# Designs tried in a protein design run: peptides against a protein of PDB entry 8PQO. Part 47

Target 1, 252 residues: chain A of PDB entry 8PQO
Amino acid sequence: VLLKEYRVILPVSVDEYQVGQLYSVAEASKNETGGGEGVEVLVNEPYEKDGEKGQYTHKIYHLQSKVPTFVRMLAPEGALNIHEKAWNAYPYCRTVITNEYMKEDFLIKIETWHKPDLGTQENVHKLEPEAWKHVEAVYIDIADRSQVLSKDYKAEEDPAKFKSIKTGRGPLGPNWKQELVNQKDCPYMCAYKLVTVKFKWWGLQNKVENFIHKQERRLFTNFHRQLFCWLDKWVDLTMDDIRRMEEETKRQ

## One batch from the design tools (peptide; made by RFdiffusion4, then SolubleMPNN)

Design b1_p12_5_s4 (from b1_p12_5, 6 letters changed)
Fold by OpenDDE base, seed 3:
Structure b1_p12_5_s4 (fold): chain B 252 residues (1-252), chain A 12 residues (1-12)
Amino acid sequence: as target 1 above (252 residues)
Amino acid sequence: ALKELLYQRAAT
């Protein structure tokens, strides 16, 4: 098991982020080739548990059409089905990813708290002390180009170059987070993303767990760079506007 | 990749 807490600081409010996140997800999905082939939505319903209220979704990703024929033919029952269970109770979110074949030997869990701070809270997910001491805190700086792979870099998605016309935010210089404290008109937040990765197959545990974390970090970095650089596109949108856009994206 | 985007959508 490998646990890391990714802390993404952004010059937006928690309330703004709710709109921006939904917009950016929809926009990014439109820009991707392919789509929801093999995605089955089993459940999409409201939930209430332990004072947490939100939307619960259960999706299955069928990978049969995405692997070579010989792999599909040799794959054990359930090996090519990925289950995703998600609880969206913004500002808290939880996603659990499992595989039918591997069962308890495979787990990806992503738990996110969105807080109006600069990533200074310790153990925001309230883990037991013994578990928390094994969590590596990883700060993602969306303005730091060195954290972006060359193949992922786009100038139009570079927070160090972007200037928001509508809000006046940006560009983000090397010390933007420190300067943010003195900018009373600029809100800020941190997305605390606790990522738990478990892959118990012998000889591959560390390799796969580290690989998955590397991919998650890459995703979080690129996504939030986009979110910020698209600020002028979503900052004036309502939740109703976002819902319509999301519905259109789902139909693709 | 596309899978990661789908995961992000579920988390929103």
Scores: peptide ipSAE 0.048, ipTM 0.777, DockQ to the pose 0.388
Fold by OpenDDE base, seed 4:
Structure b1_p12_5_s4 (fold): chain B 252 residues (1-252), chain A 12 residues (1-12)
Amino acid sequence: as target 1 above (252 residues)
Amino acid sequence: ALKELLYQRAAT
């Protein structure tokens, strides 16, 4: 099991982020061909549990059409079905990813708290001390180009170059986080993303767990760079606007 | 690519 807490600091408010996140997800989905293929939504309903209230979704990602024929033919039964259970109670979210074949030997859990701070809270997910001491805190700096793979880099998605016309935020210089505290009119938040990865196969555990974390980090980095650089596109949108956009994207 | 898709759909 490998645990890392990714802390993504953004010059937006928690409330703004809710809109921005949904917009950015929808926008990114539009740019992907066949994004909805092989996705089965089993459950999509409100939930209330232990004081948590939000939306619960259970989806199955059928990967049979996403892999080469020979892989599909050789794959064990259930190996190409990924289950995603998500509890969205913004500003708290939890996603659990499992696989039918691997069962308890495979788990990806992503728990996110969105807080109006600069990533200074320790153990925001309230882990036991013994567990918390094994969590690596990883700060993602959306302005740091060195954290972006060359193949992922786009100038139009570079926070170090972007300036929001509507809000005046940006560009983000090397010390933008330190300077942010002195900018009374600029809100900020941190997304605390605790990622738990378990791949309990002898000889492959560390390799696969590290690989998955690498991919998650890459995803979080690129996504939040986009989110910020698209600020002018979503900052004035209402939640109703976002919902309409989501519905349109889901139909594709 | 798969992980990106999963995260995107999970975020909604």
Scores: peptide ipSAE 0.053, ipTM 0.778, DockQ to the pose 0.402
Fold by OpenDDE base, seed 2:
Structure b1_p12_5_s4 (fold): chain B 252 residues (1-252), chain A 12 residues (1-12)
Amino acid sequence: as target 1 above (252 residues)
Amino acid sequence: ALKELLYQRAAT
């Protein structure tokens, strides 16, 4: 098991982020080839549990069409079906990813708290001390180009170049986080993303767990760079606007 | 690409 807490600091408010996240997910999904293919939505309903209220989704990602034929032919039954259970109770979110074949030997859990701070809270997910000491805190700086793979880099998605016309935020210089403290009129937040990865397979555990974390970090980095650089596209939208957009997308 | 967006798609 490999645990890391990714802390993504953004010059947006927690309330703004809710809109921006939904918008950016939708926009990013449009840019992904085959993003909706092979996705089966089993459950999509409101839930209430332990005082937490939100939306619960259970999706199955069928990867059979997304892997080479020889992989599909050799893959054990259920190995290419990924289950994703998500509890979205913003500002808290939890996603659990499992595989039918691996069962308890495979787990990706992503738990996110969105807080109006600069990533200074320790153990925001309230892990036991023994567990928390094994968690690596990883700060993602959306302005740091060195954290972006060259193949992922786009100038139009570079927070160090972007200037929001509507808000005046950006560009984000090397010390933008420190300078943000002095900008009383600029909101900020941190997404605390505790990622638990378990891949219990002899000889591959560490390799796969580290690989998954690298991919998650890559995703978080690129996504939040986009979210910020798309600020002018979503900052004036309301949650009602987002809901309407989601409904329109479902009809496509 | 698909693998990376799984959790985010569920969160929406």
Scores: peptide ipSAE 0.047, ipTM 0.770, DockQ to the pose 0.340
Fold by OpenDDE base, seed 1:
Structure b1_p12_5_s4 (fold): chain B 252 residues (1-252), chain A 12 residues (1-12)
Amino acid sequence: as target 1 above (252 residues)
Amino acid sequence: ALKELLYQRAAT
């Protein structure tokens, strides 16, 4: 098991981020070819548990059409079905990813708190001390180009170059986080993303767990760079606007 | 695949 807490600081408010995140997810989905192919939505309903209230979704991603024929033919039953269970109680979210074949031997859990701070809270997910001592805190700086792979880099998605016309935010210089403290008119937040990865397979556990974390970090970095650089596109949107975009994406 | 999973988990 490998745990890391990714802390993503953004010059947006927690309330703004709710819209921006949903917009950016929808927009990114539109830009991906074959998006939603092989996705089955089993459950989409409100939930209330232990004082947590939100929307619960259970999706199955069928990968049979996305792997070579020989892999499909040799794959054990259930090996190509990935289950995603998500509890969206913004500003808290939890996603659990499992596989039918691997069962308890495979888990990706992503728990996110969105807080109006600069990533200064320790153990925001309230882990036991014994568990928390094994968590690596990883700060993602969306303005740091060195954290972006060359193949992922786009100038129009570079926070160090972007200037929001609607809000006046950006570009983000090397010391943007420190300067933010002195900018009383600019809101800020941190997404605390606790990622738990378990891949219990002899000889491959560490390699696969580290690989998955590397991919998650890459995704978080690119996504939040997009979210910020798309600020002018979503900052004035309502939740109704977001719902329309989501419905349009589902039809594609 | 992981990228698609992350971006396809829209709230609604």
Scores: peptide ipSAE 0.052, ipTM 0.771, DockQ to the pose 0.296; fails the geometry check

Design b1_p12_6_s1 (from b1_p12_6, 7 letters changed)
Fold by OpenDDE base, seed 4:
Structure b1_p12_6_s1 (fold): chain B 252 residues (1-252), chain A 12 residues (1-12)
Amino acid sequence: as target 1 above (252 residues)
Amino acid sequence: PLVELEYQRAGT
Protein backbone atom coordinates (compact mmCIF):
# COMPACT_ATOMS: atom_id res chain seq x y z
CA VAL B 1 0.00 0.00 0.00
CA LEU B 2 1.31 3.41 -0.96
CA LEU B 3 -0.27 6.59 0.35
CA LYS B 4 0.42 10.11 -0.82
CA GLU B 5 -1.43 13.31 -0.10
CA TYR B 6 -1.31 15.65 -3.04
CA ARG B 7 -1.85 19.25 -2.10
CA VAL B 8 -2.86 21.49 -4.97
CA ILE B 9 -2.92 25.18 -4.14
CA LEU B 10 -4.97 27.41 -6.40
CA PRO B 11 -5.72 31.13 -6.50
CA VAL B 12 -9.46 30.49 -6.46
CA SER B 13 -12.03 30.13 -3.72
CA VAL B 14 -13.54 26.85 -2.63
CA ASP B 15 -16.83 28.04 -4.06
CA GLU B 16 -15.26 29.04 -7.36
CA TYR B 17 -13.48 25.72 -7.59
CA GLN B 18 -16.75 23.83 -7.54
CA VAL B 19 -17.73 25.50 -10.79
CA GLY B 20 -14.25 25.38 -12.26
CA GLN B 21 -13.78 21.71 -11.53
CA LEU B 22 -17.02 20.68 -13.15
CA TYR B 23 -16.38 22.91 -16.13
CA SER B 24 -12.86 21.61 -16.59
CA VAL B 25 -13.95 18.00 -16.36
CA ALA B 26 -16.63 18.59 -18.94
CA GLU B 27 -14.28 20.53 -21.19
CA ALA B 28 -11.56 17.92 -20.95
CA SER B 29 -14.07 15.20 -21.75
CA LYS B 30 -15.19 17.03 -24.88
CA ASN B 31 -11.60 17.17 -26.03
CA GLU B 32 -11.28 13.40 -25.77
CA THR B 33 -12.35 11.20 -28.64
CA GLY B 34 -14.65 8.42 -27.55
CA GLY B 35 -14.90 9.74 -24.01
CA GLY B 36 -18.09 7.89 -23.19
CA GLU B 37 -17.27 4.64 -24.93
CA GLY B 38 -17.34 1.63 -22.66
CA VAL B 39 -18.69 3.53 -19.68
CA GLU B 40 -21.70 2.11 -17.92
CA VAL B 41 -23.38 4.22 -15.28
CA LEU B 42 -25.02 1.87 -12.81
CA VAL B 43 -26.00 4.39 -10.16
CA ASN B 44 -26.24 8.15 -10.04
CA GLU B 45 -28.25 9.29 -7.06
CA PRO B 46 -28.14 11.48 -3.97
CA TYR B 47 -27.01 9.89 -0.73
CA GLU B 48 -26.90 10.67 2.97
CA LYS B 49 -24.65 8.70 5.28
CA ASP B 50 -22.96 9.46 8.58
CA GLY B 51 -23.60 13.17 8.25
CA GLU B 52 -22.27 13.21 4.71
CA LYS B 53 -24.67 14.35 2.02
CA GLY B 54 -23.95 14.37 -1.68
CA GLN B 55 -24.15 12.53 -4.97
CA TYR B 56 -23.21 8.87 -5.32
CA THR B 57 -22.10 7.46 -8.64
CA HIS B 58 -21.21 3.91 -9.58
CA LYS B 59 -19.66 3.46 -13.00
CA ILE B 60 -18.13 0.53 -14.79
CA TYR B 61 -15.43 1.17 -17.31
CA HIS B 62 -15.34 -1.66 -19.79
CA LEU B 63 -11.87 -1.66 -21.26
CA GLN B 64 -12.36 -4.51 -23.73
CA SER B 65 -12.54 -2.14 -26.67
CA LYS B 66 -9.62 -0.11 -25.35
CA VAL B 67 -7.05 -2.89 -25.44
CA PRO B 68 -5.63 -4.91 -28.32
CA THR B 69 -7.49 -8.04 -29.30
CA PHE B 70 -4.77 -10.33 -28.03
CA VAL B 71 -4.89 -8.66 -24.61
CA ARG B 72 -8.64 -9.06 -24.48
CA MET B 73 -8.33 -12.71 -25.40
CA LEU B 74 -5.73 -13.38 -22.73
CA ALA B 75 -7.25 -11.26 -19.99
CA PRO B 76 -8.97 -13.15 -17.18
CA GLU B 77 -12.68 -12.68 -16.75
CA GLY B 78 -13.38 -9.36 -15.11
CA ALA B 79 -9.84 -8.08 -15.49
CA LEU B 80 -10.89 -5.42 -17.98
CA ASN B 81 -13.80 -4.10 -15.95
CA ILE B 82 -12.99 -1.22 -13.64
CA HIS B 83 -15.53 -0.13 -11.07
CA GLU B 84 -15.55 3.46 -9.92
CA LYS B 85 -17.64 4.39 -6.93
CA ALA B 86 -17.70 8.07 -6.15
CA TRP B 87 -19.20 10.04 -3.30
CA ASN B 88 -19.30 13.71 -4.14
CA ALA B 89 -20.20 15.74 -1.08
CA TYR B 90 -18.29 18.84 -2.09
CA PRO B 91 -16.16 20.19 -0.53
CA TYR B 92 -15.43 16.55 0.32
CA CYS B 93 -15.11 13.88 -2.35
CA ARG B 94 -14.22 10.22 -2.30
CA THR B 95 -13.57 7.92 -5.22
CA VAL B 96 -12.91 4.21 -4.94
CA ILE B 97 -11.64 2.27 -7.91
CA THR B 98 -11.69 -1.52 -7.94
CA ASN B 99 -11.38 -4.36 -10.40
CA GLU B 100 -13.61 -7.41 -10.66
CA TYR B 101 -10.75 -9.84 -11.15
CA MET B 102 -8.29 -8.56 -8.58
CA LYS B 103 -10.93 -7.93 -5.94
CA GLU B 104 -9.34 -6.99 -2.62
CA ASP B 105 -5.86 -7.11 -4.13
CA PHE B 106 -6.43 -3.88 -6.04
CA LEU B 107 -7.63 -0.54 -4.75
CA ILE B 108 -7.28 3.08 -5.72
CA LYS B 109 -8.92 5.43 -3.27
CA ILE B 110 -8.91 9.18 -3.74
CA GLU B 111 -10.25 11.29 -0.91
CA THR B 112 -10.28 15.04 -1.38
CA TRP B 113 -10.91 17.91 0.99
CA HIS B 114 -11.10 21.36 -0.47
CA LYS B 115 -10.05 23.91 2.14
CA PRO B 116 -9.66 27.69 2.05
CA ASP B 117 -6.01 27.58 3.05
CA LEU B 118 -2.54 27.28 1.58
CA GLY B 119 -2.07 23.58 2.18
CA THR B 120 -0.89 23.97 5.75
CA GLN B 121 -3.26 21.54 7.45
CA GLU B 122 -1.79 18.25 8.57
CA ASN B 123 -3.85 15.09 8.47
CA VAL B 124 -6.98 16.80 7.19
CA HIS B 125 -8.39 13.35 6.43
CA LYS B 126 -7.98 12.36 10.09
CA LEU B 127 -5.96 9.21 9.64
CA GLU B 128 -4.67 7.32 12.61
CA PRO B 129 -1.22 8.53 13.62
CA GLU B 130 0.36 5.25 12.62
CA ALA B 131 -1.12 5.55 9.16
CA TRP B 132 -0.47 9.26 8.79
CA LYS B 133 3.24 8.89 9.41
CA HIS B 134 3.43 6.80 6.23
CA VAL B 135 1.76 9.42 4.06
CA GLU B 136 4.00 11.49 1.84
CA ALA B 137 2.77 15.03 1.34
CA VAL B 138 3.30 16.10 -2.25
CA TYR B 139 2.83 19.73 -3.20
CA ILE B 140 1.77 20.35 -6.76
CA ASP B 141 2.72 23.80 -8.00
CA ILE B 142 0.65 24.57 -11.06
CA ALA B 143 3.07 27.33 -12.07
CA ASP B 144 6.11 25.06 -12.04
CA ARG B 145 6.79 24.01 -15.61
CA SER B 146 9.30 21.42 -14.45
CA GLN B 147 6.43 19.39 -13.02
CA VAL B 148 4.87 19.07 -16.46
CA LEU B 149 5.91 16.53 -19.04
CA SER B 150 6.99 18.07 -22.31
CA LYS B 151 4.36 16.11 -24.19
CA ASP B 152 1.67 17.54 -21.92
CA TYR B 153 2.82 21.14 -22.05
CA LYS B 154 0.66 23.70 -23.79
CA ALA B 155 1.41 27.39 -23.72
CA GLU B 156 -2.28 28.25 -23.45
CA GLU B 157 -2.44 26.10 -20.32
CA ASP B 158 0.62 27.62 -18.64
CA PRO B 159 -0.29 29.47 -15.43
CA ALA B 160 3.02 31.30 -15.63
CA LYS B 161 1.83 32.98 -18.82
CA PHE B 162 -1.91 33.25 -18.28
CA LYS B 163 -3.55 36.47 -17.16
CA SER B 164 -7.21 36.38 -16.25
CA ILE B 165 -8.98 39.34 -17.75
CA LYS B 166 -12.08 38.89 -15.66
CA THR B 167 -10.37 38.49 -12.28
CA GLY B 168 -6.93 39.98 -12.79
CA ARG B 169 -5.32 36.82 -11.41
CA GLY B 170 -2.05 35.60 -12.90
CA PRO B 171 0.38 35.19 -14.29
CA LEU B 172 1.76 33.03 -11.52
CA GLY B 173 5.41 33.73 -10.88
CA PRO B 174 7.85 31.56 -8.96
CA ASN B 175 6.75 32.98 -5.62
CA TRP B 176 3.05 33.33 -6.38
CA LYS B 177 1.95 31.34 -3.33
CA GLN B 178 3.95 33.52 -0.97
CA GLU B 179 2.71 36.67 -2.63
CA LEU B 180 -0.87 35.47 -2.50
CA VAL B 181 -1.18 36.09 1.24
CA ASN B 182 -0.61 39.78 0.60
CA GLN B 183 -3.30 39.98 -2.06
CA LYS B 184 -6.44 40.54 -0.06
CA ASP B 185 -8.67 40.45 -3.10
CA CYS B 186 -7.39 37.12 -4.37
CA PRO B 187 -8.95 34.03 -2.85
CA TYR B 188 -7.04 30.81 -2.44
CA MET B 189 -7.66 27.20 -1.61
CA CYS B 190 -5.98 23.85 -1.39
CA ALA B 191 -7.25 20.55 -2.64
CA TYR B 192 -5.96 17.89 -0.28
CA LYS B 193 -6.07 14.68 -2.28
CA LEU B 194 -5.22 11.61 -0.27
CA VAL B 195 -4.48 8.84 -2.72
CA THR B 196 -4.30 5.28 -1.48
CA VAL B 197 -3.00 2.72 -3.92
CA LYS B 198 -2.97 -0.99 -3.22
CA PHE B 199 -1.72 -3.57 -5.68
CA LYS B 200 -1.10 -6.83 -3.88
CA TRP B 201 0.67 -8.88 -6.48
CA TRP B 202 3.98 -10.25 -5.32
CA GLY B 203 6.89 -8.75 -7.17
CA LEU B 204 4.84 -6.01 -8.79
CA GLN B 205 3.38 -4.17 -5.80
CA ASN B 206 5.85 -1.31 -5.54
CA LYS B 207 6.25 -0.90 -9.27
CA VAL B 208 2.56 -0.68 -10.00
CA GLU B 209 1.70 1.41 -6.95
CA ASN B 210 4.38 3.95 -7.80
CA PHE B 211 3.29 3.97 -11.42
CA ILE B 212 -0.30 4.68 -10.49
CA HIS B 213 0.78 7.53 -8.22
CA LYS B 214 2.88 8.95 -11.02
CA GLN B 215 -0.12 8.93 -13.32
CA GLU B 216 -2.39 10.46 -10.70
CA ARG B 217 0.10 13.23 -10.04
CA ARG B 218 0.35 13.87 -13.75
CA LEU B 219 -3.40 14.05 -14.03
CA PHE B 220 -3.81 16.39 -11.07
CA THR B 221 -1.07 18.66 -12.35
CA ASN B 222 -2.42 18.98 -15.87
CA PHE B 223 -6.02 19.26 -14.76
CA HIS B 224 -5.43 22.11 -12.36
CA ARG B 225 -3.24 23.97 -14.81
CA GLN B 226 -6.17 23.80 -17.20
CA LEU B 227 -8.64 24.77 -14.51
CA PHE B 228 -6.73 27.93 -13.72
CA CYS B 229 -6.01 28.88 -17.31
CA TRP B 230 -9.68 28.41 -18.16
CA LEU B 231 -10.70 30.76 -15.35
CA ASP B 232 -12.20 33.36 -17.65
CA LYS B 233 -14.31 30.68 -19.31
CA TRP B 234 -15.98 29.41 -16.16
CA VAL B 235 -15.74 32.05 -13.43
CA ASP B 236 -19.00 33.72 -14.47
CA LEU B 237 -20.88 30.48 -15.06
CA THR B 238 -23.62 29.34 -12.76
CA MET B 239 -24.06 25.80 -11.56
CA ASP B 240 -27.04 25.55 -13.87
CA ASP B 241 -24.81 26.49 -16.78
CA ILE B 242 -22.39 23.76 -15.76
CA ARG B 243 -25.13 21.17 -15.44
CA ARG B 244 -26.32 21.92 -18.95
CA MET B 245 -22.79 21.54 -20.23
CA GLU B 246 -22.42 18.22 -18.44
CA GLU B 247 -25.63 16.89 -19.92
CA GLU B 248 -24.53 17.87 -23.39
CA THR B 249 -21.21 16.12 -22.87
CA LYS B 250 -22.85 12.96 -21.56
CA ARG B 251 -24.79 12.62 -24.78
CA GLN B 252 -21.61 12.38 -26.81
CA PRO A 1 -3.02 0.72 -13.62
CA LEU A 2 -5.30 3.64 -14.34
CA VAL A 3 -5.59 7.28 -13.42
CA GLU A 4 -8.53 8.78 -11.62
CA LEU A 5 -11.28 8.28 -14.14
CA GLU A 6 -13.60 10.80 -12.54
CA TYR A 7 -11.48 13.63 -13.90
CA GLN A 8 -11.34 12.18 -17.39
CA ARG A 9 -15.01 11.37 -17.88
CA ALA A 10 -18.01 13.57 -17.42
CA GLY A 11 -20.72 12.38 -15.08
CA THR A 12 -20.47 14.03 -11.71
Scores: peptide ipSAE 0.066, ipTM 0.792, DockQ to the pose 0.251
Fold by OpenDDE base, seed 2:
Structure b1_p12_6_s1 (fold): chain B 252 residues (1-252), chain A 12 residues (1-12)
Amino acid sequence: as target 1 above (252 residues)
Amino acid sequence: PLVELEYQRAGT
């Protein structure tokens, strides 16, 4: 098991982020080739559990069409079906990813708290001390180009170049986080994303767990760079606007 | 809620 807490600091409020996240997901989905292919939505309903209220989704990602034929032919039954269960009770979210074949030997859990701070809270997910000491805190700086793979880099998605016309935020310089403290009129938040990865397979555990974390970090980095650089596109949208956009995206 | 996996697909 490999645990890391990714802390993504953004010059937006927690309330703004709710809109921006949903917009950016929808926008990214529009740009996704074959985005809806192989995705089965089993459940999409409100939930209430332990005082937590939100939206619950259960999706199956069928990867058969996304792998080479020989892989599909050799893959054990259920090995190419990924289950994603998600509880969205913003500002808290939880996603659990499992595989039919691996069962208890495979788990990706992503638990996110969105807080109006600069990523300074320790153990926001309230892990036991023994577990928390094994968690690596990883700060993602959306302005740091060195954290972006060259193949992922786009100038129009570079927070160090972007200037929001509507809000005046950006560009984000090398010391933007420190400077943000002195900008009383600029909101900020941190997404604390605790990622638990378990891949219990002899000889591959560490390799796969580290690989998954690298992919998650890459995803979080690119996504939040987009989210910020798309600020002018979503900052004036209401949640109702987002709902309409989501509905339109579902039809694609 | 499904941001991570859905976007991960788009990013590959």
Scores: peptide ipSAE 0.056, ipTM 0.783, DockQ to the pose 0.185
Fold by OpenDDE base, seed 1:
Structure b1_p12_6_s1 (fold): chain B 252 residues (1-252), chain A 12 residues (1-12)
Amino acid sequence: as target 1 above (252 residues)
Amino acid sequence: PLVELEYQRAGT
């Protein structure tokens, strides 16, 4: 098991982020051809548990059409079905990813708190001390180009170059986080993303767990760079606007 | 929650 807490600081409010996140996901989905192929939505309903209230979704990603024929023919039953269970109680979110074949031997869990701070809270997910001592805190700086792979880099998605016309935010210089403290008119937040990865397979555990974390970090970095650079596109949108975009994406 | 995986889908 490998745990890391990714802390992404953004010059947006927690309320703004809710819109921006949904917009950015919808926008990315529009740019994907064949998106949603092999996706089955089993459950999509409101939930209330232990004081947590939100929307619960259970999706199955069927990968049979996404792998070569010989892999499909040799794959054990259930090996190509990935389950995603998600609890969206913004500003708290939880996603659990499992596989039918691997069962307890495979888990990706992503738990996110969105807080109006600069990533200064320790153990925001309230882990037991014994568990928390094994968590690596990883700060993602969306302005740091060195954290971006060359193949992923786009100038129009570079926070160090972007200037928001609507809000006046950006560009983000090397000391933007420190300067933010002195900018009383600029909101800020931190997404605390606790990622738990388990891949219990002898000889491959560490390699696969580290690989998955590397992919998640890459995803979080690119996503939040986009989210910020798309600020002028989503900052004036309402939740109704977002819902309309989601419905349009589903029809494609 | 769905955000991460949906984005991953788009990113692949």
Scores: peptide ipSAE 0.057, ipTM 0.792, DockQ to the pose 0.196
Fold by OpenDDE base, seed 3:
Structure b1_p12_6_s1 (fold): chain B 252 residues (1-252), chain A 12 residues (1-12)
Amino acid sequence: as target 1 above (252 residues)
Amino acid sequence: PLVELEYQRAGT
């Protein structure tokens, strides 16, 4: 098991982020080539548990069409089906990813708290002390180009170059996070993303767990760079506007 | 990437 807490600081409010996140997901989905093939939505319903209210989704990703024929033919039953269960109770979100064949030997869990701070809270997910001491805190700086792979880099998605016309935010210099403290007109937040990865197959545990974390970090970095650089596109949108956009994206 | 896109969509 490998646990890391990714802390993504953004020059937006928690309330703004709710709109920006949904917009950016919809926009990114439009830009994705392929993907979405073999996605089955089993459940999409409201839930209430232990005072937490939100939307629950259960999706299956069928990978049969995405692997070579010989792999598909040799794969055990359920091995090519990935289950994603997600609880969205913004500002808290939880996603659990499992595989039918591997069962308890495979788990990806992503738990996110969105807080109006600069990533200074310790153990925001309230883990037991013994578990928390094994969590590595990883700060993602959306302005740091060195954290972005060359193949992922786009100048139009570079927070160090972007200037928001509508809000005046950006560009983000090397010390932008420290400067936020003195900028009373600029809101800020942190997305605390606790990622738990478990892969128990012998000889591959560390390799796969580290690989998955690397991919998650890459995704979080790129996504939030986009979210910020698209600020002028979503900052004036309402939740109703977002819902319409999501419906249009789903029809594609 | 796709899984994360779906994860982020859970925000609705």
Scores: peptide ipSAE 0.066, ipTM 0.798, DockQ to the pose 0.279; fails the geometry check

Design b1_p12_6_s2 (from b1_p12_6, 7 letters changed)
Fold by OpenDDE base, seed 5:
Structure b1_p12_6_s2 (fold): chain B 252 residues (1-252), chain A 12 residues (1-12)
Amino acid sequence: as target 1 above (252 residues)
Amino acid sequence: ALTELQYQLAGT
């Protein structure tokens, strides 16, 4: 098991982020090939559990058409079916990813708290001390180009170049986080993303777990760079606007 | 990436 807490600091408020996240997910999904193919939605309903109230979703990703033929032919039954269970109780979110074939031997869990701070809280997910000492805290700086793969880099998604016309935020210089403390008029938040990866196959555990973390970090980095650079597209939208957009997308 | 849907699910 490999645990890392990714802390993404953004010059937006927690309330703004709720809109921006939903918008950016919708926008990013449009840019992906095969979006929606092989995705089965089993459950989409409100939930209440242990004082947590939100929306629960259960999806299955059928990957048979997305892997090479030889992989599909050699894959055991259930190996290419990925289950995603998500609990959205913003500002708290939890996603659990499992596989039918690997059962308890495979787990990706992503738990996120969105807080109005600069990533200074320790153990925001309230782990036991023994567990918390094994968590690596990783700060993602959306303005740091060195954290972005060259193949992922786009100038239009570079926070160091973007300036929001509607809010005046950006561009983000090398010391933008320190400067933000002195800028009373600019809101800020941190997404604390605790990622738990378990892959219990002997000889491959560490390699696969590290690989998955690398992919998650890459995803978080690129996504939040996009979210910020798309600020002018979503900052004036309401949650009702987002819901209408989602309904319109479902009609397609 | 398919994992990006987790943000939408977390936000809805």
Scores: peptide ipSAE 0.072, ipTM 0.792, DockQ to the pose 0.329; fails the geometry check
Fold by OpenDDE base, seed 3:
Structure b1_p12_6_s2 (fold): chain B 252 residues (1-252), chain A 12 residues (1-12)
Amino acid sequence: as target 1 above (252 residues)
Amino acid sequence: ALTELQYQLAGT
């Protein structure tokens, strides 16, 4: 098992982020070529548990069309189905990813708290001390180009170049996070994303777990760079506007 | 795309 807590600082408020996240998820999905193929939504309903209220979703990603024929023919039952269960009770969110074939030998869990701070809270997910000492804190700087793969880089999604017309935020210089403290008109938040990866198969645990973390970090980095650079597109939207957009996206 | 991409859904 490999645990890392990714801390993403953003020059937006927690309330703004709720809109921006939903917008950016929808927009990114539209931009993904082949991303929606083989996705089945089993459940999408409100939930209430232990005082937590939110939206629960259960999706299955069918990967049969994404692998070679010989792999598909030899794959055990359920091996090519990935289940994603998500509990979205913003500002808290939990996503659990499992595989039918691997069962308890495979798990990706992403738990996120969105807080109005600069990523300074320790153990925001309230892990036991013995577990917390094994968690690596990883800070993602959306303005740091060196954290972005060259193949992922787009100038229009570079926070170091973007200037928001509507809010005046950006571009983000090398010391943008330190400067936020002195900017009364610029809100800030941190997304604390605790990622738990478990892969127990044929002695490849460490290699695969590290690989998955690398992919998650890449995803978080690119997504939040987009979120910020799309600020002018979503900052004036209401939650009702977002809901309408989601409905339109479902039809595609 | 295969991980935490709650596209077309989610929200509170």
Scores: peptide ipSAE 0.076, ipTM 0.785, DockQ to the pose 0.227
Fold by OpenDDE base, seed 2:
Structure b1_p12_6_s2 (fold): chain B 252 residues (1-252), chain A 12 residues (1-12)
Amino acid sequence: as target 1 above (252 residues)
Amino acid sequence: ALTELQYQLAGT
């Protein structure tokens, strides 16, 4: 098991982020061909448990069409089906990813708190001390180009170059986070993403767990760079606007 | 609704 807490600081408010995240997911999905293929939505309903109220979704991602034929032919039954259970109670979210074949031997859990701070809270997910001491805190700086793979880099998605016309935010210089505290008119937040990866397979546990974390970090980095650089596209949208967009997307 | 896997697929 490998746990890391990724802390993504953004010059947006928690309320803004809710809109921006949904917009950016939708936008990114449009840019990807076949992103929705093989997705089966089993459940999409409101939930209420332990004082938490939100939307619960259960999706199955069928990856058969996304892998080479020889992999599909050799893959055990259920090996290419990924289950995603998500509890979205923004500003808290939890996602659990499992695989039919691996069962208890595979788990990706992503728990996210969105807080109006600069990533200064310790153990925001309230883990036991024994567990928390094994969690690596990883700060993602969306303005740090060195954290971006060259193949992922796009100038139009570079927070160090982007300036929001609507808000005046950006570009983000090397000390942008420290400067936020002195900018009264610029909101900020941190997404605390606790990622738990378990892959119990002899000889491959560490390799796969580290690989998954690497991919998650890459994803979080690129996505939030996009989210910020697309600020002018979504900052004036309401949640109702987003809902309409989602409905329109479902019709396509 | 946002899901992490959907987020991942869209972000790659």
Scores: peptide ipSAE 0.078, ipTM 0.793, DockQ to the pose 0.208
Fold by OpenDDE base, seed 1:
Structure b1_p12_6_s2 (fold): chain B 252 residues (1-252), chain A 12 residues (1-12)
Amino acid sequence: as target 1 above (252 residues)
Amino acid sequence: ALTELQYQLAGT
């Protein structure tokens, strides 16, 4: 088991982020082809548990059409079905990813708290001390180009170059986080993403767990760079606007 | 609803 807490600091408010996140996901989804193929929604309903209230979703991603024929032919039953269970109670969210074939031997869990701070809270997910001491805190700086793969880099998605016309935020210089403290008119937040990866196959555990973390970090970095650079596109949108966009995307 | 897997699929 490998645990890391990714802390993504952004010059937006927690309330703004709710809109921006949904917009950015929807925008990326519109630009993809075949992204909805093989997705089965089993459950999509409100939930209430231990004072937590939100939306629960259970989806199955059938990957049979996404792998080569020889892999499909050799894959055990259930090996190509990925289950995603998500509890969305913004500003808290939890996602659990499992596989039918591997059962308890495979788990990806992502728990996120969105807080109006600069990533200074320790153990925001309230882990036991013994568990927390094994968590590596990883700070993602969306302005740091060195954290972006060359193949992923786009100038129009570079926070160090972007200037928001609507808000006046950006570009983000090397010391943007320190300077933010002195900018009373600019809101800020941190997404605390605790990622738990378990892959219990002898000889492959460390390799696969580290690989998955590397992919998650890459995803978080690129996504939040986009989210910030698309600020002028979503900052004036309402939640109702976002819902309409999602419905339109589902119809396409 | 937002899911982490949706982020991965949309980002590819």
Scores: peptide ipSAE 0.073, ipTM 0.792, DockQ to the pose 0.188

